# Peptides against a protein of PDB entry 3B8E, part 28

Target 1, 230 residues: chain A of PDB entry 3B8E
Amino acid sequence: PFLIFIIANIPLPLGTVTILCIDLGTDMVPAISLAYEQAESDIMKRQPRNPKTDKLVNEQLISMAYGQIGMIQALGGFFTYFVILAENGFLPIHLLGLRVNWDDRWINDVEDSYGQQWTYEQRKIVEFTCHTPFFVTIVVVQWADLVICKTRRNSVFQQGMKNKILIFGLFEETALAAFLSYCPGMGVALRMYPLKPTWWFCAFPYSLLIFVYDEVRKLIIRRRPGGWVE

## One batch from the design tools (peptide; made by RFdiffusion4, then SolubleMPNN)

Design b1_p10_6_s3 (from b1_p10_6, 9 letters changed)
Fold by OpenDDE base, seed 4:
Structure b1_p10_6_s3 (fold): chain B 230 residues (1-230), chain A 10 residues (1-10)
Amino acid sequence: as target 1 above (230 residues)
Amino acid sequence: LVEELNKRYL
């Protein structure tokens, strides 16, 4: 997110405070919850790992999978960002290079894609209105990420949702997201303006995509043990 | 614009 903000010079899609809330607030309990995940039902049926070869390969594959998931998460966030800005008259192409004028307090006539002029205050309201849905989008895609992280090989449907701490983590991050989004004063304190409930659904396709991607990956692993996808 | 902005808080 922040790299694209720098490279493309677009209006800030996600505030630093919101990033901190993700990294420290929403992700902490879910991450801890994974430590309490039950061993996969097939763990005892697996051949003992070759301690020299299988660890290194598995770390690389895990890092690649998490990297890919992280890219899908970022795409989900940016999708929400671009949709919101487009609905407010700023098409994605018009946002390229706009940051300089967008952040200038003295320019009160920044035009959108339709020739409508925006004051600095109006622009900042739109920007901060993007921060909250971007944050919520990340939380929603993190639901999928957390759920898929429960297992390495088994389908989530095979493993089930038995980890109560993980379930609690999902509720906690959602409750925190709702609190940060809708609690009075959050707009002033965190620059997180309230969002319409409909924006919660904007990330659902990406959350589903992450889930399907990982389930397909796991299915391939189950069908072809020792494949490059493990 | 103002109406749309106001709709964000509803």
Scores: peptide ipSAE 0.021, ipTM 0.538, DockQ to the pose 0.047; fails the geometry check
Fold by OpenDDE base, seed 5:
Structure b1_p10_6_s3 (fold): chain B 230 residues (1-230), chain A 10 residues (1-10)
Amino acid sequence: as target 1 above (230 residues)
Amino acid sequence: LVEELNKRYL
């Protein structure tokens, strides 16, 4: 988020407070839940690891997969951000370089893509209205990320949803996201303005994409052991 | 203003 904010000089898509809510709020219980995941059913079919040559964790594979998934997550967040701003008169091309004037409190006549003028207060309301949907989008794509992390090789359908702590984590992060989005006073306290319920669905295609991507990856690994995807 | 904006967005 911040890299694109700096490079493109767009209005801030995700606030520091919302980032803290992700890193310290929604991600903690899910991350802990993975420690309780059962071993994959095929573990006994794998050759023993050579402790001298084989790493416990293929850092390159995990880093690459996580990096790719992280990019899809970021794309989901930015998609929601651009859709909200476009519905409010700010097309994506118009946002490029707009930050300087957007953040200036003395400029009260910033024009949108349709020639409508926006006061500083109106602009900040729209900006903070984007922060909450971006946050919620991250939570929704994290559902898929957490579910795919249950296994390295087996399909999630083979592993099943037996980890009750992981299921609890999914409900907890969702409940926390709803609380932060809709609790009275959160707009004042956290600059998280209430979200229209419809915006929760904007992330669903990206969540599905993450899930399908990982299932296809795992399918390729199962069919072609020792391939570049492994 | 938030209520009016919420009404415009609703």
Scores: peptide ipSAE 0.019, ipTM 0.573, DockQ to the pose 0.050; fails the geometry check
Fold by OpenDDE base, seed 1:
Structure b1_p10_6_s3 (fold): chain B 230 residues (1-230), chain A 10 residues (1-10)
Amino acid sequence: as target 1 above (230 residues)
Amino acid sequence: LVEELNKRYL
């Protein structure tokens, strides 16, 4: 998020406080829950791993897969950001280079893509209105990320959802996201303004994409052992 | 839209 903010000079898509809420609030319980995940049903049918060769290849490919998933997550967040700004009159192309004028409190006549002038206060309301849905989008894509992390090779449909702590983590992160989004005073305290319920659905295609991507990856691994996708 | 934002947040 921050790199694109610098490179494209767009209005800030995600606040620092929201990032901290992701890293410390929403991700901790889910991450801990993975420690309680049951072993894959086929582990006992696998040949012993070669600790030297299989570890290096698997670490690189896992890192690549997580990198790709992270890119999809970021794309989901930016998609939500661009949708919100577009609904508020700021088309994506118009946002390029706009940051300098956007952040200037003395400029109260920043035009949107339709020629409407926006005061500094109005712009900041829209910006902070983007932060909350971006945060929620990350939580929604993290549902998929957490679910796909249950297994390395088996489908989630084969593994099932038996980990009650993981299920609790999904509810906790969602409840925290709802609390931060809708609790009175969060706009002042965290610059997180309440979002329309429809914004929760903006992330769903990306969450589904992450899930499908990983299931396809795992399917390829199962069908072609030793492939570059492992 | 600005009027709606003003009504909601201003």
Scores: peptide ipSAE 0.014, ipTM 0.569, DockQ to the pose 0.053
Fold by OpenDDE base, seed 3:
Structure b1_p10_6_s3 (fold): chain B 230 residues (1-230), chain A 10 residues (1-10)
Amino acid sequence: as target 1 above (230 residues)
Amino acid sequence: LVEELNKRYL
């Protein structure tokens, strides 16, 4: 999010405080819960890791976690952002380079794609209206990310949902997301304005995509051991 | 506009 904000000079898609709520709020309990995940049923059938040659975290795992899944998460958030701004008259192409004028409080006549003028206050309302759905989108895709992180090779259906701490983490991050989205005063405190309940569903296709992608990946690994996909 | 934004997203 922040890199695209800098490179494209678009209006801020996700506020700094909102990012902190993800990193420190919604991600902590889920991340800790993974430490309590049961070993995969086939772990004892694998040869012992060579501690001299085999890293705990390899380049393939890093590429999958940060490169592929992280990009899908960002795409989900940006999709929601662009939809909201387009529905308010700002087409994606018009947002390029707009940040400078968007963030200038002395410019009260910023035109949208249809020639409508927007005051600074109006622009900030729509910006902060984007922050909450972007945040919620990240939480919804994090459900899939957390679930797929339960195993490296086995299907989630083989592993099951026995980790009560992980289940608690999913409820906690969802409850926290709802609290931050709808509690009175969050617009002032966090620059997170309330969102329509329908915006929670915008991320579901991306969450499903992440889940299906990882299950297919794991299926390939199980069928073709020692492949580059592992 | 603000009311419309509120109706649309609130």
Scores: peptide ipSAE 0.018, ipTM 0.568, DockQ to the pose 0.051

Design b1_p10_6_s4 (from b1_p10_6, 10 letters changed)
Fold by OpenDDE base, seed 5:
Structure b1_p10_6_s4 (fold): chain B 230 residues (1-230), chain A 10 residues (1-10)
Amino acid sequence: as target 1 above (230 residues)
Amino acid sequence: LREELDRRLL
């Protein structure tokens, strides 16, 4: 998010406060829950790893997979951001380079893609209205990320949802996201304005994409042991 | 402004 904000000079898609709410709020209980995940049922069927070679390769592959998942998460957030701004008259092409005028409080006649003029206050309300759906999009995509992290090789359907702490984490992060989005005063305190309930569904295709991507990856690993995907 | 934005967002 922040890198694209700098490179493209677009209005701020995700605030610093919302980032802190993700890193310290919604991700904490889910991350702890993974420590309580049961060993995969096939662990005894795996050949002994060479501690010098196989750890390094496996850490690189895990890092690449998490990097790819993180890119899909960011794409989901940006999709939500661009849709909201487009519905308010700002098409994606018009946002490129707009930051300079967008953030200037003395410019009260910034034109949208349709020639409508926007005051500084109106622009900031739309910007902060994007922050909350971006945050919620990340939480919805994190559901899939957390579920796929349960296993390295087995399908989630083979492992099952036996980790009660992980299930609790999914409810906790969702409840926290709803609280931060809809509690009175959060717009003033955190610059998180309430969003329409329909915006929660905007992330679902990306959550499904992550889940399908990882299940296909794991299926390939099971069918072709020692392949480039493992 | 909030009511007008709420009308546009609704």
Scores: peptide ipSAE 0.018, ipTM 0.599, DockQ to the pose 0.048; fails the geometry check
Fold by OpenDDE base, seed 4:
Structure b1_p10_6_s4 (fold): chain B 230 residues (1-230), chain A 10 residues (1-10)
Amino acid sequence: as target 1 above (230 residues)
Amino acid sequence: LREELDRRLL
């Protein structure tokens, strides 16, 4: 997210405070939940892998998979961001290079894609209105990440959702997202303005995409043991 | 402005 903000000079899609809330708030309990999932996972049912050969290959493949998932997550967040800005008159093409004028407090006549002028205050409200749905989008795609990380090779449908800590993590991150989105004063404290409940659904296609991607990957691994996708 | 934006976002 932040790299595209720098490269494209678009309005800030996700605030630094919001990023910290993701990294420390929403990711922590999920990460802990995954540590407990190791005992229930199909990984623990396998014989110890050869630590000299299998570890390095697995680390690379895990890194690639998480990198790809992270890109899908970022795409989901940016999709939500662009949809919100488009609904407020700022088409994606118009956002390119707009940051300089957007962040200038003295420019109160920034035009949108339809020629409507926006004051600095109005622009900042729209920006902060993007931060919350972007955050929620990340949480919703993280649901898919948590669910897919539960197993290495088995489908989630085969393994089931037995890890209560993982389930708790999903509820915790969702509750935190709801708290940060709707608690009075969050707009002032965190620059996270409340969002309509409909914005929670904006991430669902991406969450589903992550899920399908991982299920297909796992299916390939099951059908072709020792393949490059493993 | 917030209420107006909330209405527009609505």
Scores: peptide ipSAE 0.017, ipTM 0.574, DockQ to the pose 0.051; fails the geometry check
Fold by OpenDDE base, seed 3:
Structure b1_p10_6_s4 (fold): chain B 230 residues (1-230), chain A 10 residues (1-10)
Amino acid sequence: as target 1 above (230 residues)
Amino acid sequence: LREELDRRLL
């Protein structure tokens, strides 16, 4: 999110306060819940890890978690952002370089892709209306991320959903997302304006994509042990 | 515009 905001000079897709709500609110309980996950059913069938050569966290795990999944999450959020701005007259190509004029309080005639003029107040309403569904999109893709993180090799269908703390984490992050999205005063306090319930479904294809991608990856690892995908 | 935005976004 932030890197694309700097490189493309687009209107701010996700507010700093909203990022803090993700990092401190929606990610904390889920991350703690993974510490209570049951060992994979096949863990005792594996050879003991060589402590001299085998790291607990390898480059492949880091690349998967932060590289691939993080990029899909960001793409989901940006998709929602671009859809909302396009529905309000700002096509994606028109947003490039627009930030300077967008954030200027003295410019009250910023034109959209259709020649409609937008006051500073109107632009900020649209921007803050993008922050909430971007945040909700991240929460919805985090459901898939948390579920796939339950196992490294086994399918989630083999592991099951027995971790009550993880289930609680999924409900907590969802309840927090609903609270931040719909509680009165959140627009003033957090610059998070309420969103239509339909925007919750915008992330579902990306959440499903993450889940399917990881299950396919795990299936390949199970069928071809010692491959580059592990 | 604000009401229309509110109707489109909300």
Scores: peptide ipSAE 0.017, ipTM 0.599, DockQ to the pose 0.050
Fold by OpenDDE base, seed 2:
Structure b1_p10_6_s4 (fold): chain B 230 residues (1-230), chain A 10 residues (1-10)
Amino acid sequence: as target 1 above (230 residues)
Amino acid sequence: LREELDRRLL
């Protein structure tokens, strides 16, 4: 997110405080919950791994898969951001290079894609209105990420949702997201303005995409043991 | 204006 903000010079899609709420708030209980995940049913059926070769290759492939998932998560957030700004008159192409004028307090006539002029205050309201839905989008895609992290090879449908701590983590991060989004004063404290309930659904296609992507990956691993996807 | 902006944004 931040790299695209710098390179494209777009209005800030996600605030620093909101990033901290993701990294330190919503992700903590979910991440800990993975430590309590049950072993895959097939672990005991696997041949002993060579600790030197198989570990290194496997760590690289896992890191690549998580890197790809992280890119899909970021795309989901940016999709929500661009939709909100487009609904407010700022098409994605118009946002390129706009940051300089957007952040200038003395410019009160920044034009949108339709020639409407926006004051600094109006622009900042729109910007901060993007922060909360971006955050919520990340939480919604994290549901899929957490669920897929339960297993390495087995389908989630084979492993099941037996980890009660993981289930609790999903509820906790969702409750925290709702609290940060709707609690009075969060707009002043965190620059997170309340969002319409409909914006929660904007991330669902991306959450589903992550889930399907990983299930397909795992299916390939099961069909081709020792392949480059493992 | 804020309420109208809030109504458009929301």
Scores: peptide ipSAE 0.019, ipTM 0.596, DockQ to the pose 0.052; fails the geometry check

Design b1_p10_7_s1 (from b1_p10_7, 6 letters changed)
Fold by OpenDDE base, seed 5:
Structure b1_p10_7_s1 (fold): chain B 230 residues (1-230), chain A 10 residues (1-10)
Amino acid sequence: as target 1 above (230 residues)
Amino acid sequence: LLLDALDAIL
């Protein structure tokens, strides 16, 4: 979020507080739950890692985590952000370079794409109204990310959903996201304004895309072992 | 106060 905020000079898509709520709130229990996942059925058919040459964190893992899945997650969040701002009169092209005037508390006549003027307070309400749905979008795409992380090679349908701690984590992160989004006073305490229930569904196509993408990747690995995708 | 301070910087 911050890189695009700096490069494109757009209104802040996701606040520091919302990032902390993800990293320290919603992601912790799900991440810990992966330690309790059952080994894949073919684990004893694989060669052991060479501890002298093979790193635990390699370029392939970084590419999957940040370059592929992380990019799809970011696109999902930004999609939600642009849709909300467009519904409030700010088309994506109009947001480019708008940050300077948007963040200026003394400018109370910032025009939207339709010539409507917005006060500083109105603009900040819209900005913080974007933060909560962006946060929820990340949680929804993280459902898919967590599920695909259960296996490296086997399909999730082959592995199954037997890890009760992982299932608990999915419910916990969702309940926490709902609590942070809708609890009275969160707008003051965390600048997380309540979102319309419809915003929860904006991330579903991206969550499905992540899941399908990884299942196709795993299918390719199973059919063509030793390929560059493995 | 921390949120207000962060808003003053960010």
Scores: peptide ipSAE 0.020, ipTM 0.648, DockQ to the pose 0.028
Fold by OpenDDE base, seed 2:
Structure b1_p10_7_s1 (fold): chain B 230 residues (1-230), chain A 10 residues (1-10)
Amino acid sequence: as target 1 above (230 residues)
Amino acid sequence: LLLDALDAIL
């Protein structure tokens, strides 16, 4: 999010407080829950990791986590952001380079894609209106991410949903997301304005995409052991 | 104030 904000000079897609609510709020219990996941059925057939040659976090894990899944998550968030801004008159192409004028409190006549002028206060309301749906989008795609992280090779359907702590984590992060989105005063305290319930569904295609992508990846690994996908 | 300061840095 922040890299695109700098490179494209677009209005801030996700606030710093909202990022902290993800990293320290919604993600903690789910991440801890993975420590209680049952071992995969074939784990004892694999050789132990060589601690001298094999890194715990390898390039492949980084590529999977940040380069593949993380990119799909970011695309989901940005999709929601661009839809909200487009519904408010700011088409995606018009947002490029707009940040400088957008963030200037002395410019009260910033034009949208339709020639409507926006005051600084109006622009900031729209910006903060994007933060909460972006956050909720991340939570919804994290459902899929958490579920796919249960296993490295086996399908989730082979592993099952036996980890009660993980199930609790999914409910907890969802409840926390709803609390932060709809509790009175969150707009003032966290700049998280309430969102229409329909915005929760904007992330569902991306959540499904993450799940399907990883299940296909795991299927390929099972059929072709020692392949480049592993 | 902290939010305004963060907004000024970003």
Scores: peptide ipSAE 0.020, ipTM 0.629, DockQ to the pose 0.028
Fold by OpenDDE base, seed 4:
Structure b1_p10_7_s1 (fold): chain B 230 residues (1-230), chain A 10 residues (1-10)
Amino acid sequence: as target 1 above (230 residues)
Amino acid sequence: LLLDALDAIL
């Protein structure tokens, strides 16, 4: 989010408070829950890693986490952001370079894609209206991310959903996301304005994409052991 | 106030 904010000079897609709510709120219990996941059924058939050559965090894991899944998550968030801004009169092409004027408190005549002028206060309402759905989008794609993280090789359908702490984590992060999105005063306290319930569904295609992508990846690994996808 | 302080730092 922040990289595209700098490179494209677009209005801030995700606030610092929402980032903190992700990193310290919604992700914490789910991440801890993975420590209680059952070993994969084939783990005892795998050779132990060589501690001298095999890093716990390798380039493949970084590529998978940040380069693949993280990019799909970011695309999901940005999709929601662009849809909201487009519904408010700001088409994606018009957002490029708009940040400078958008963040200027003294400019009260920023035009949208239809020639409507927006005051600074109106622009900030729209910006903070984007932050909550972006946050919720991240939570929804994190459902898929957490579920795919249960296993490295086996399908989630082979592993099953037996980890009660993980299931609790999914409910907790969803409940926290709903609380932060809909509790009165969150607009003042966190600059998180309430979202229409329909915005929860904007992330579902991306959550499904993450899930399908990883299941296909795992299927390829199972069918072609020693492939470049491991 | 905390948000305003954070916004002043960011």
Scores: peptide ipSAE 0.021, ipTM 0.653, DockQ to the pose 0.029
Fold by OpenDDE base, seed 3:
Structure b1_p10_7_s1 (fold): chain B 230 residues (1-230), chain A 10 residues (1-10)
Amino acid sequence: as target 1 above (230 residues)
Amino acid sequence: LLLDALDAIL
């Protein structure tokens, strides 16, 4: 979020406090739940890791987490952001370079893509209106991310959903996301204005895409062991 | 005030 905010000079897509709510709130129980996952059926067919040469976090894991899945998650969040701003009169092209005027409290006549003028207060309302749906979008794509993280090689359909702590984590993160999004005072306390229920569904295509992408990846690995996809 | 301080740091 912040990298694109700086590079493209767009209005802030996700607040800092909202990011902390993701990193410290919604992600904590799901991440811990992975420690309780059952071993894959082929675990005893794999050679043990050499602690001197093999890193726990290798280039492959970084590529998957940040380079592939993280990019799809970011794309989902930004899609939601651009849709909300477009519905409020700001087309994506018009947002490029707009940050300077957007964040200036003395400019009260910033025009949207349709020539409507926006006061500073109105602009901040729409900005903070984007933060909550972006946050919820991240939670929805994290459902898929958590589920795909259950296994390295086996399909989720082969592994099954037997980890009760992981299932609890999915409900907990969703309940926490709903609490942070709809609890009175969160607009003031977290800059998270209440979202329309329809925004929860905006991320579903991306969540499905993450799931399908990883299942296809795992299928390729199973069919072609030792390939570049592994 | 804490939010404003966080916004100033972040």
Scores: peptide ipSAE 0.021, ipTM 0.651, DockQ to the pose 0.029

